# Peptides against a protein of PDB entry 3T6J, part 240

Target 1, 375 residues: chain A of PDB entry 3T6J
Amino acid sequence: PIVESYIGFIESYRDPFGSRGEFEGFVAVVNKAMSAKFERLVASAEQLLKELPWPPTFEKDKFLTPDFTSLDVLTFAGSGIPAGINIPNYDDLRQTEGFKNVSLGNVLAVAYATQREKLTFLEEDDKDLYILWKGPSFDVQVGLHELLGHGSGKLFVQDEKGAFNFDQETVINPETGEQIQSWYRSGETWDSKFSTIASSYEECRAESVGLYLCLHPQVLEIFGFEGADAEDVIYVNWLNMVRAGLLALEFYTPEAFNWRQAHMQARFVILRVLLEAGEGLVTITPTTGSDGRPDARVRLDRSKIRSVGKPALERFLRRLQVLKSTGDVAGGRALYEGYATVTDAPPECFLTLRDTVLLRKESRKLIVQPNTRLE
Target 2, 372 residues: chain A of PDB entry 3T6J as posed
Amino acid sequence: PIVESYIGFIESYRDPFGSRGEFEGFVAVVNKAMSAKFERLVASAEQLLKELPWPPTFEKDKFLTPDFTSLDVLTFAGSGIPAGINIPNYDDLRQTEGFKNVSLGNVLAVAYREKLTFLEEDDKDLYILWKGPSFDVQVGLHALLGHGSGKLFVQDEKGAFNFDQETVINPETGEQIQSWYRSGETWDSKFSTIASSYEECRAESVGLYLCLHPQVLEIFGFEGADAEDVIYVNWLNMVRAGLLALEFYTPEAFNWRQAHMQARFVILRVLLEAGEGLVTITPTTGSDGRPDARVRLDRSKIRSVGKPALERFLRRLQVLKSTGDVAGGRALYEGYATVTDAPPECFLTLRDTVLLRKESRKLIVQPNTRLE

## One batch from the design tools (peptide; made by RFdiffusion4, then SolubleMPNN)

Design b2_p23_5_s1 (from b2_p23_5, 11 letters changed)
Fold by OpenDDE base, seed 1:
Structure b2_p23_5_s1 (fold): chain B 375 residues (1-375), chain A 23 residues (1-23)
Amino acid sequence: as target 1 above (375 residues)
Amino acid sequence: PVYPQPTGTTDPSAIPGIEPFPE
């Protein structure tokens, strides 16, 4: 078998300032069959990057073909086991040297089996479809998130000698219509500038890329989905995201006004964006469960994903990228924290919904290192 | 990286990523 591993101070999600890495490591075996899909995605990456909603001037100057491998993890030491990884976590290196993506396929597979009667916050008419396609849709999401999410975008930089990596005279900010007014100085990084919101903001961007690009038939074809199946995968991917946004409330601490998980915060932000789009795209309805206790249902109107959801996400995603590229911390923080704010304001009453989420919370499962057999 | 959505945590300070599809 082909074995891959890494170890070190890698992910900074446990650092409030998003800078210090947590020590972690894994040993995994390459899943050749599953890797083939991601290889096809890599082969299309350069073209797919052009589909992202920002000018080429906000994208990397040179495309560097990354590696993407599906891994079956044997052991993982860390606070949590990710479904996907993009490394290194240094934007400059991603832009100049390249990066590697991995999908921890067997981590995803552990949760493929779902008891329908225990599936929370979905309409009954969505449950079977969700159960059927949650796995495949998440594979798509992970691939896009890592490769084209974390693997996209350019930081505007002025180096120590005063030289810019962009043409100040010709590059236009698509949001303002003006020349670029801010950038990263020498020694400044994404994490150093955006600090407390850096990790979650970046995850939000990457998740948004996933949702946005999964709408492209080419992407679905790469993963082997066509026709009605492709549409179902899209629907379930978006449905999973908005559901995740609701579930995310578990990881908000009202007393401290903070989030305890970057990805969940990101997913909540996306939910807020899609709710703001209105027009019946997303509906969260408080209900009463069969046990007489509070419950809720999330509904996503499939017919409005492209007409309402995509444009809203496009605008939001472009703003995220532009603010990131230009190092506009003030603008970025205002945007992101605005969507990440959790109040009890109507109509959503998110703090009340949080109570509902907590009531419906189930015990966390444990993942145990598997036995490995050679035949 | 992507972390699956957990339905619960025992340690809120940890980065949960074990269950991609919570019930």
Scores: peptide ipSAE 0.098, ipTM 0.697, DockQ to the pose 0.154
Fold by OpenDDE base, seed 2:
Structure b2_p23_5_s1 (fold): chain B 375 residues (1-375), chain A 23 residues (1-23)
Amino acid sequence: as target 1 above (375 residues)
Amino acid sequence: PVYPQPTGTTDPSAIPGIEPFPE
């Protein structure tokens, strides 16, 4: 077998300022079959990057072909085991040196082992479809999230010598129609500038890229989905995200007005964006469960994903990227924290929904080191 | 990176971002 490993201070999610990495490591075996799909995605990456909703001037100057491998984890040391990884976590290095992507395939398999009767917050007519496609759809999401999410976008930089990596006279901010007004100075990084929101903001951007690009037929084709299957994968991917946005409330602490998990905060933000789009795209309905206790249902109108959802996400995603590229912390924070705010305001009443989410929590799943055998 | 979406079964303490480092 082909064995891969990584080790070091890599992820900064436990740092309130998003700067200090936690020591992490794994040993894994390459899954060749699944890796082939990601290799095809890599082969299309340069073209797919052009489909993202920002001008080329806000994208990397030069495409650097990354690696992408599906891995079955044998051992993992860290606070949590991811489904996918994009490294390095330094935007400048990603732009100039390249990056590597991995999908932890067996982690995905474990994570989505859900019993139908325990699946919360979905309509009955969606449950079977969700169970069938949540795995495959998440493979798509992970691939896009890592490769084209974290692997996309350009930071505007003025170096120590005063030189810009963009043409100040010709590059136009697509949101304002004006020339670029802000950038990263020498020594400034994404994490140093955006600090407390950097991790969650970036995850939100990456997740949004996944949702946005999964609508592209070429993406689904790469993963082997066509026709009705492709549409179902898209639907379930979006459904999974909006459901995750509701589940995310578990990780909000009302008393402290803060989020405890960057990815879940990101998913809540996306939910808010899609709710704001209106037109019946997403509906969250408080209900009463069979046990007589509060419950809820998330409904996503499949027919409105492209007509309502995509444009809303496009606008939002573009704003995320533009604010990131220009180092506009004030604008970025205002945008992101606005969507990340949790109140009990109607019609959603998110704080009330949070109580429902907490009430419907399932028993903890444990990830155990797998057994291996030599044949 | 992306972490699997919890289905209500995930212990928050097992997810990165919980129990942050001291400031």
Scores: peptide ipSAE 0.235, ipTM 0.707, DockQ to the pose 0.070
Fold by OpenDDE base, seed 3:
Formats: structure tokens, C-alpha cells, sequence
Structure b2_p23_5_s1 (fold): chain B 375 residues (1-375), chain A 23 residues (1-23)
């Protein structure tokens, strides 16, 4: 078997300023069978990048073919075990040197074990479909998130010699219609500029890429879905995201007005974007559970994903990328913190919903790391 | 990286391990 490992100061999610890396390491075995789908995704990556909702001038100048493998983790040392990884975490290196992607397949497999009776916040009619497709849909989401999320976009940079990596005279900001007014100077990085929102903002961009591109028929084909199955995978992927946005409220601390988990904050932001789109796309309804205590239901209108959801997400995702590329911290913070704000304002009453989420939360699951042998 | 939605209470100081999509 092929063994992969890494070790070092890698992820900065635990740093409030998104800069200092946490020491992390893993040992894993390549799952050759599962890697085949991701290799096909890599083969289509250059073309799929063109489907993202920003001008080519905001995308990498040269496509660098990355590696993408599915891994079965044997040992993982860190604060948490991810479902997917894109490294390095430095945008300049991703842009100039390339990157690697991995899906931690056996971690995903654990995530797929859900008891129907414990599944919260879904309509009964959606539960069986959700259980059936949550795994496969999340495989799609992880692949897109890593490869085309974290692996996409360009930072506009002026180097130490004063040279720009973009044509100042011809590149136009699609949001303003004007020439580029800001960029990263020598020594400035994504994390150094965007600081407290950098990690969550980037995760939000990557998650949004996943939702946006999972609508592309070629993506579903790569993962082996067609016809009604493909549509169900799309539906469940979007449903999972909006549900996650509700669940995310667990990780908000009202007293400190802060978020404790970057990905969950990102998912809440996406929920807010899709709620803002309106037209019955997403509905969160407070209910009463069988125990007589507060509950809630999330409903996603399947028929409105493409007509309402996609355009809303497109606009939002473009704004995220443009603000990131131009190093517009003020604009980026205003946008992101606006959607990340949690209040009790109607109609959603998110602080009240948070109480419901906390009431319905289950005990934390323990992950037991496996052994393996050769036969 | 992608972390699945945590199921249940995660240590707020920890990057929630890939908890299966919260039930």
C-alpha cells in the first residue's frame, strides 16, 4: 500500500488571528479505488475553474495540476480530524508552486453513520433521502471544496520590486466596474490582512464553490451520478449545508459576539445568503417536538435551487473572491461580518433558534482510530 | 480543509473533529 503522512505547524484555525499554526500530523493509507473519482475531478479541474463566477483575471494565471487522493487515516494527531485537506495553506505557494488535496475517506464513512430517529431539524419526507445520500453528496462537496475551492482564485500582489502580477490598466473589478484599487503588498498575506475573519471567510468561499459547482453535470458524472440520483445528490448537498447553517449556532457565543468554529461560521453565513435570496428557497420553522419542547425544521425547495439559490450564491461567491483578490479588508469584513451576525431579529430569531439547537444537540461522538494489515 | 458538521457538543477551543453531520 501507499502510505502518506505529514507533520508540522499546518492549520491556524485555533489562532484568533488566523496566523499561528497548530502542530498536526497524520499517517494514512491510500485508498486506490476511492482515489479514482478524485483523479477524474483533477483531470477536469482546469475546465471547471472556468465555471467559477469571476473573470479569468481573478483566477490563477497558470493551472498547476495538483494531486488528489482518498486516504484512510490510521493515526491523526491534532485538535480535530478533517474530512479533506488542501495544502499548503499559503496562497502565494498555492498560486506559484501548486498544492495537494486529500479526502479522508474513512473519516467520512464515520460521518455517514446516522440514526434516523436522532436526525434533527429535517422534514420526515427528507430524512430517508438525506441518510441515503449524505455520504455521497459530502464526497462531492469535499472534492470541490478542496480542489476548486481552496485551489482557486488569485491574489493581486505587488512584489518587493514594485512589479504587479496583474495588468493595472486592463483588469477590471467586476463589482465596481473600475480598475483595481487595492492589492497585497510585499509581506502581506491573506491571514495577515483579514486576520480574525480570514479562516472562516476562506472556508465560506470554499464551501460556496462546492455548492455552486455541484450543480454542474460534469461534476456529478465524475462522481458516478446520473439522472434522478444526480439531482438527489445535489439536493442533499444543499440541504446538508442549510441544515449545517442552523446547527452552526451551537458554535456561536452570544456573550462574546464571536464564533468558535470557522467552518460552522462559514456554513451559517451561507445559510443567511440563501435565506436572503427568499422566494421560499429555504424555510426554517420553529416547531414543538414530541417531547413538548422546542424543535425546528429546515426545508429546502428543490425546484428553486437553480433558479433562486444558484444566482444568489453566484453573486455572493463573486463578491467573496473579488474582495479577497484585491485585499479589500474593509469591504470583506463588512460583507462577511454582516452575514455572520447573530441576532434575535424576526423572522428567523436566530438567538432563539440557537436555544433550540442547544436543546436538541447530542453527545459528542468519539472517533476510534483503526489498525490495518496486509494480506 | 473541510470538517463535517459536528454532531453534539464539541470543545469550542478545539477544531471540531470531523463529526459526522450533526444528527
Amino acid sequence: as target 1 above (375 residues)
Amino acid sequence: PVYPQPTGTTDPSAIPGIEPFPE
Scores: peptide ipSAE 0.100, ipTM 0.703, DockQ to the pose 0.138; fails the geometry check
Fold by OpenDDE base, seed 5:
Structure b2_p23_5_s1 (fold): chain B 375 residues (1-375), chain A 23 residues (1-23)
Amino acid sequence: as target 1 above (375 residues)
Amino acid sequence: PVYPQPTGTTDPSAIPGIEPFPE
């Protein structure tokens, strides 16, 4: 078997300033069969990057073909086991030297082993579809998130010699219609500038890329979905995201006004964006469970994903990228913290919904190290 | 990276130690 290992100070989620890495280590075996799907995605990456909702001037100057491998984890040491990884975690290196993506396939399999009777916050008529497609749809999401999410976008930089990596005279900010007014100076990084919101903001951008690009027929084709199956995969992927936005409330601490998980905060932000779009796209309805206690249902109108959801996400995703590229921390923080704010304001009453989420929470899941043997 | 979503349970992918800092 082909063995891969990662060891070092890698992820900075536990650093309040998003800069210092936590020591992490894993050993994994390459899953050749699953890797083939991601290789096809890599083959289309350059084309798919052009589908993202920002001008080419805000995208990397040169496409650097990354590796994408599916891994089965044997041993993992860290605070949490991811479903996918994009490294290195330095944007400057990503755009100049390239990057590597991995999908931790067996982690995905374990994480989504859910019994129908325990599936919360979905309509009954969606549960079977959700169970059927949650795995495949998440494979799509992970692939897009890592490869085209984290792997996309340009940072505008002025180097130590004063040279810019963009034409100051011709590059236009698509949001303002003006020339570029801010950039990263020598020594400044994404994490150093955006600090406390850097991790969650980037995850939100990557998740948004996943939702946005999963609507592209070529993406579904790469993963082997056609016709009604492709539409169901899209629906379940979006449904999973809006549901996750509700579940995310578990990871909000009202007393401290802060979030405890970057990805879940990101997913809540996306939920807020899609709720803001209105027009019946997303509905969260408080209900009464069979036990007579509070419950809730998330409904996504699949017929409005393209007409309502996509445009809303497009605008939001573009704003995220533009603010990231220009190093506009003030603008980025205002945008992101606005959507990440949790109040009990109607009609959503998110703090009340949080109580419902916590009420319906079950015991903590555990991941157990697998065994290997010769057959 | 992408972390798995919880399905009604506390997810192992939750990252401790980031609660005390401001957003």
Scores: peptide ipSAE 0.086, ipTM 0.663, DockQ to the pose 0.074; fails the geometry check

Design b2_p23_5_s2 (from b2_p23_5, 12 letters changed)
Fold by OpenDDE base, seed 1:
Structure b2_p23_5_s2 (fold): chain B 375 residues (1-375), chain A 23 residues (1-23)
Amino acid sequence: as target 1 above (375 residues)
Amino acid sequence: PVYPQPTGTTDPSAIPGIEPYPE
């Protein structure tokens, strides 16, 4: 077997300022069969990067072919077990040296197991489809999120000698139509500038990339989906995201106006973006459960994903990237915190929905180390 | 990185390995 491992201070999500890494480590075995899909994704990465909704000037100057493998985790030491990883976490290194992606396949497999009767917040007509395609759709999402999410975009930098890594005279900000007016100075990083929102903002960007690019037929083909299956995978991926946005409310602390998980905050933001798009794309309906207590249903109109959802996400994603590239902290914070704000304002009444989410909360699962054997 | 969402629960903390940040 091919064994992979890493160890060290790696992820900074638990640092309020997004700077200090948490000690983490894993030992895993390469799943060769599952890695094949991600290898195909890597083979198409350079072309797929061009499909992202920003000018080439906002993308890395030189494409560096990354590694991408599916791993079956034997041991994971840390506060959380991710489904996917993109390392290193330094943008400069990602842009100049390259990066590696992994999907923790058996973690995903565990997460996908569910009982239909316990599946919350979905319409009955969506439950079977959701159960069927949750796993496959999330594989797609993880691949895109890591490789083309975290692995995309350029930071505009002025080095210590005053030189720019972009043509200041010709590069145009697609949002303003003007020349670039802000950038990262020497020593400034994504985390140092965007600080408290950096981790969640980046996860939101990566998740948005996943949703956006999963609409591309080539992506679905890479993962082996065509025709109706491809459409179902797309639908379930988007449905999962909007549902996740609702579930995310558990990780919001109203008293402190604080989010306690970066990915969940990101997913809530995406939900807000798609709700803002309107036109019946996403609907959250408070209901009464069979137990007589509050419940809710999330509905995603499949027919409006491309016509309504994609354009909304495109605009949002481009804006995220432009603000990131230009180091526009003020603009970025205004945008992101705006969507991350949780109030009880109608029609959504998110604080009320949060109560519903908490009411429907299930017991937390434990993940334990598996055994291996020789046959 | 990506953390998976639970399919059969409304409890995000039920996501394998995910731990909320301290207040």
Scores: peptide ipSAE 0.199, ipTM 0.744, DockQ to the pose 0.073
Fold by OpenDDE base, seed 2:
Structure b2_p23_5_s2 (fold): chain B 375 residues (1-375), chain A 23 residues (1-23)
Amino acid sequence: as target 1 above (375 residues)
Amino acid sequence: PVYPQPTGTTDPSAIPGIEPYPE
């Protein structure tokens, strides 16, 4: 078997300022079969990057072919086990030196093991599809999230000598129609500038890239899905995301007006974006469960994903990237925190829904060390 | 990175970002 490992101060999710890394490490075995799919995705990455909703001037100057490997984790040391990883977590290095992606395949398998009768917040007619495709769809999402999410976009920088990595005279901000008005100065980084929202904002961008690009037929083909299967994978991926946005409320602390988990905050933001799109794309309906207590149902109109969802996500994702590229912290914070705000305002009444989410919590899943055998 | 989405069974303490380091 091919063994991979990594170790060090890598992820900064536990730092309120998003800067200090937590010590983390793993030992894993390469899953060759699944890695082949991600290799195909890598082979298409340069072309797929062009499908992202920002001009080339906001994308990396040159494509650096990354590695992407699916791993079965034997041991993991850290606060939590990710489904996918993109490293390094330095945008400048990603742009100039490249990056590596990994999918932790057996983590995904464990994480999505669920019983139909315990699956919350979905319509009954969606549950079977969800159970069938949540794993495969999340493989797609993870691949896109890491490779084309974290692996995309350019930061505009003025170096210590005053030189810009973009043409100030010709590069146009697609949101304003004006020349670039802000950038990263020497010594400034994504994390240093965006600080408390940096991690969640970036995860939101990456998740949005996943949803946006999973609509591309080539992506689904790479993962072996065609026809009705491809459409189901797309549907379940989007459905999973909007459901996750509801579940995310568990990780909001109303008393402190803060979020405790960056990814879940990101998923809530995406839910808000898609709800704002309106037109019946996403509906969250409070209900009464069979136990007589509060429940809820999330419905995603499949027929409106491309017509309503995609344009909404496109606009939002472009704004995320433009604000990131230009180092516009004020604009970025206003945008992101606006969508991340949790109130009890109608029609959603998110604080009330949060109570429902908490009420419907299930028993904790445990991740244990796998056993291996030599044959 | 991306972490698996909870199904209602996730212990928040097991997810990075919970109980952040002191400021």
Scores: peptide ipSAE 0.228, ipTM 0.689, DockQ to the pose 0.074
Fold by OpenDDE base, seed 3:
Structure b2_p23_5_s2 (fold): chain B 375 residues (1-375), chain A 23 residues (1-23)
Amino acid sequence: as target 1 above (375 residues)
Amino acid sequence: PVYPQPTGTTDPSAIPGIEPYPE
């Protein structure tokens, strides 16, 4: 089998300022069968990038074909084990040198070993579909998140010699209708400029790309889904995201007004975006559990994903990208922190819901790392 | 990178590990 590994200061999620990398390392084995789907996704990546809701001027000038493999991780050293990875984590290098994507398949298998009776915050009529499709749908989400999320978009840069990587006279900001008025100067990076929100903001962008592009028939076809199955995968992927947005409240600290997990903050933001869309797309209903204690149910109207959800996500995702590309920290922070704010304001009463989430949370589980052998 | 939704932190006030715990 093919063995892959890496070590180094890779991820900066534990740095409050998003700059200092945590030392991380893994050893994994390539899953050839699962890698085939991701290779098909890579083959379509250049075309799928054009489906993203920003002008080509905000996308990479030249598509650099990345690698994408599914890995079964044997050993992982770090504060957490991801389901997918896109490296390097430097936008300039992604833009000019390329990148590599991996899906950690056996991590996904562990993550979705939830028993039906313990599955929280879903309607009973959704539980069976959720259990059936959460794995496959998350494979789709991971692939899109890494390849077309982290792997998409352009940063506008003025180099040390004063040269721009975009035409100042012709490139138009689609949000303002004006010429580009801000960019990254020499020495400035995504993390250095956006600092405390950089990691979560980027994860939110990548997650949004996943939800947005999973609606594309070609994507579902690549992953082997068609007809009713494809629609169920879409539904469960979106359902999983809105549920995750509720679960995310566990990682908010009200006393400090801060988030402790970048991806969960991102998922909460997406939930807020989809709630704002209204029209019955997403409903969170406080309930009473069988134990007589507070509970909640998340409902997603399948019939409104394309008509209500997609347009809302499109607008939001475009705003994220434009603000990122132009290095507009003030605008980006205002947008993102606005959606990331947690209050007890009606109708959602998120702080009250947080109490429910904490009440219903499962005990922390251990991940046991495997070994393998050649026969 | 993508992480599955972690659940079941030992201390909700502490910074949780970036671990893919089952929902």
Scores: peptide ipSAE 0.170, ipTM 0.642, DockQ to the pose 0.119; fails the geometry check
Fold by OpenDDE base, seed 5:
Order: structure tokens, then sequence, then C-alpha cells
Structure b2_p23_5_s2 (fold): chain B 375 residues (1-375), chain A 23 residues (1-23)
């Protein structure tokens, strides 16, 4: 077997300022069969990057072919096990040297081992589809999130010698129609500038890329889905995201007005974006459970994903990227924190919904180290 | 990275991946 190891101070999610890494390490075995799908995605990455909703001037100047490998984790040391990883976490290195992606396949298998009877906040008619396609759809999402999410976009930089990595005279900000007015100076990084929102903001961008690009027929084809199956995978992927946005409320602390998990905050932001789109795309309905206590249902109109959802996400995703590229912390914070704000304002009444989410909370899953044997 | 969604538990620590920020 091909063994890969990963060790060091890597992820900064536990740092309120998004800068200091937590010690993490794992040993894993390459899953060759699953890696093949991601290799096909890599082969199409350069073309798919062009489908993202920003000008080429906001994308990396040169495509650097990354590695993408599916791994089965044997041992993991850290505060949590991810489903996918994109490294290094330094945007400058990603732009100039490249990056590596991994999918932790057996982690995905464990995460979605949910019984139908315990599945919350979905309509009964959606539960079977959700159970059937949550795994495959998440594979798609992880691949896109890592490769084309974290692996996309350019940071505008002025180096220590005063040289720019973009043409100040010709590059236009697509949101303002003006020339670029801000950038990263020497020594400034994504994390140092965006600080408290950096991790969640980047995860939101990556998740949004996943939702946006999963609508592309080529992506579904790469993962082996066609026809009705492809449409179901798309539907379940989007449904999973909006459901996750509701579940995310568990990780909000009203008393402190803060979020405790970067990815869940990101997913809540996406939910807010899609709710804002309106037109019946997403509906969250408070209900009464069989136990007589509060419950809720999330509904996603699949017929409106492309017509309503995609345009809304496109605009939002472009704004995220433009603000990131230009190092516009004020604009980025205003945008992101606006969508990340949790109030009890009608019609959503998110604080009330949070109580419902907490009431319906499931037990924490424990992940146990697997054993191996020769067959 | 991507972390899988927590199962139906309302425990913030239920998300396989990263432990929540300390309060």
Amino acid sequence: as target 1 above (375 residues)
Amino acid sequence: PVYPQPTGTTDPSAIPGIEPYPE
C-alpha cells in the first residue's frame, strides 16, 4: 500500500485570529480507486476554473496542476478529522508553487452513517433521496471545495520592491467598474488581514464554489452521474447545504454574539444568501414533531436551483472573491458579518429556530481507529 | 478543508472535525 503522512502546526481554526496553527497529524493509505475520480477532476480543473464567476484577472495567472488523492485514514491526531484537505494554507505558495488536495474517504463514510429515523429537518419525501445520494453528493462537494474552491482565485500583491502582480492600469474591479484600489502589501497575508473572519470566509467561498460548479454537467460526468441521477445529486448537494445552514445554529452563541465553528458559520451564510434570493427557492417551516415539541422542515425547490439559486450564489461568490483578491477587509467584513448575523427577526426568526435545532440535537459520533489485515 | 456535518446532535462538539472554539 501507498502510505501518506501529514504532521505539523497546520490548521488555524482554533485561533480566534486565524493565524496560529494547531498541531495535527495523520497516517493514511491511498485509495487508488477513489483517487481516480479526483484525478479526472484535476484533468478538467483548468477548464472548470474558467467557469467561476470572476474575470481571468482575478484568477491565478498560471494553472499549476495539483495532486488530488483519496486517503483512508489509519490514525489521526487532532481536534477533528476533516473530510478533505487543501495544503499548503499559504495563498502565496498556492499561487506560485502549487498545492495538494486529499479526500479522507473513510471519514466521509462514517460521517454520513445516519439512520432515516434520526434524520432531522427534512421533508419525508426527501429523506430517501437524501440518504441515497448524501455520500456521492458530498464526494462531489469535497472535490470541488478543495480543488476549485481553495485552489482558485488570485491575491493582488505589491512585493517588497514595489512591483505589482497585476496591471494597475487595465485590471478592473467587476463590482465597482473601477481600477483596483487595494491589495496585499509585502508581509500581509489573507489571515493577517482578515483575521477573525478569514477561516470562515474562505470556507464559505470554497463551499459556494462547490455548489456553483456542481451544476456543471462536466462535473457530474466526471463523478459518473448522468440523467436523473445527476439531477438528484445536484438537488441533494444543495439540500444538504441549506440543511447544514440550519444545523449551523447549534454553533452560534447568542450571549457572546459569536460563532464557534468556521464551516458551520459559512454554511449559515450560504443559507442566508439563498433565502435572500427568495422566490420560493428555500423555505424553512416551523412544525410540531410527533412528540408535540417544536420541529422544523427545510424545503428546497429543485426547479429553482438554476433559475434563482445559481444567480444569487454567482453574485455572492463574485463579491467574496473580489473582496478577497483586493484585500478589502472593511468590505469583506461588512458583507460576511452581515450574512452571519443571527437575530430573531421575522420571517426566519433564527434565534427561535436555534432553540428548535438544539432541541432536536443528535448524539455526537465517535470515530475509532480502524484495523487492517491482509486478505 | 471540509468537515462533515454533525449528525443530528445539538452538541457543538458533535461535528466530526474541529472542536468548537472555547467559550
Scores: peptide ipSAE 0.185, ipTM 0.677, DockQ to the pose 0.080; fails the geometry check

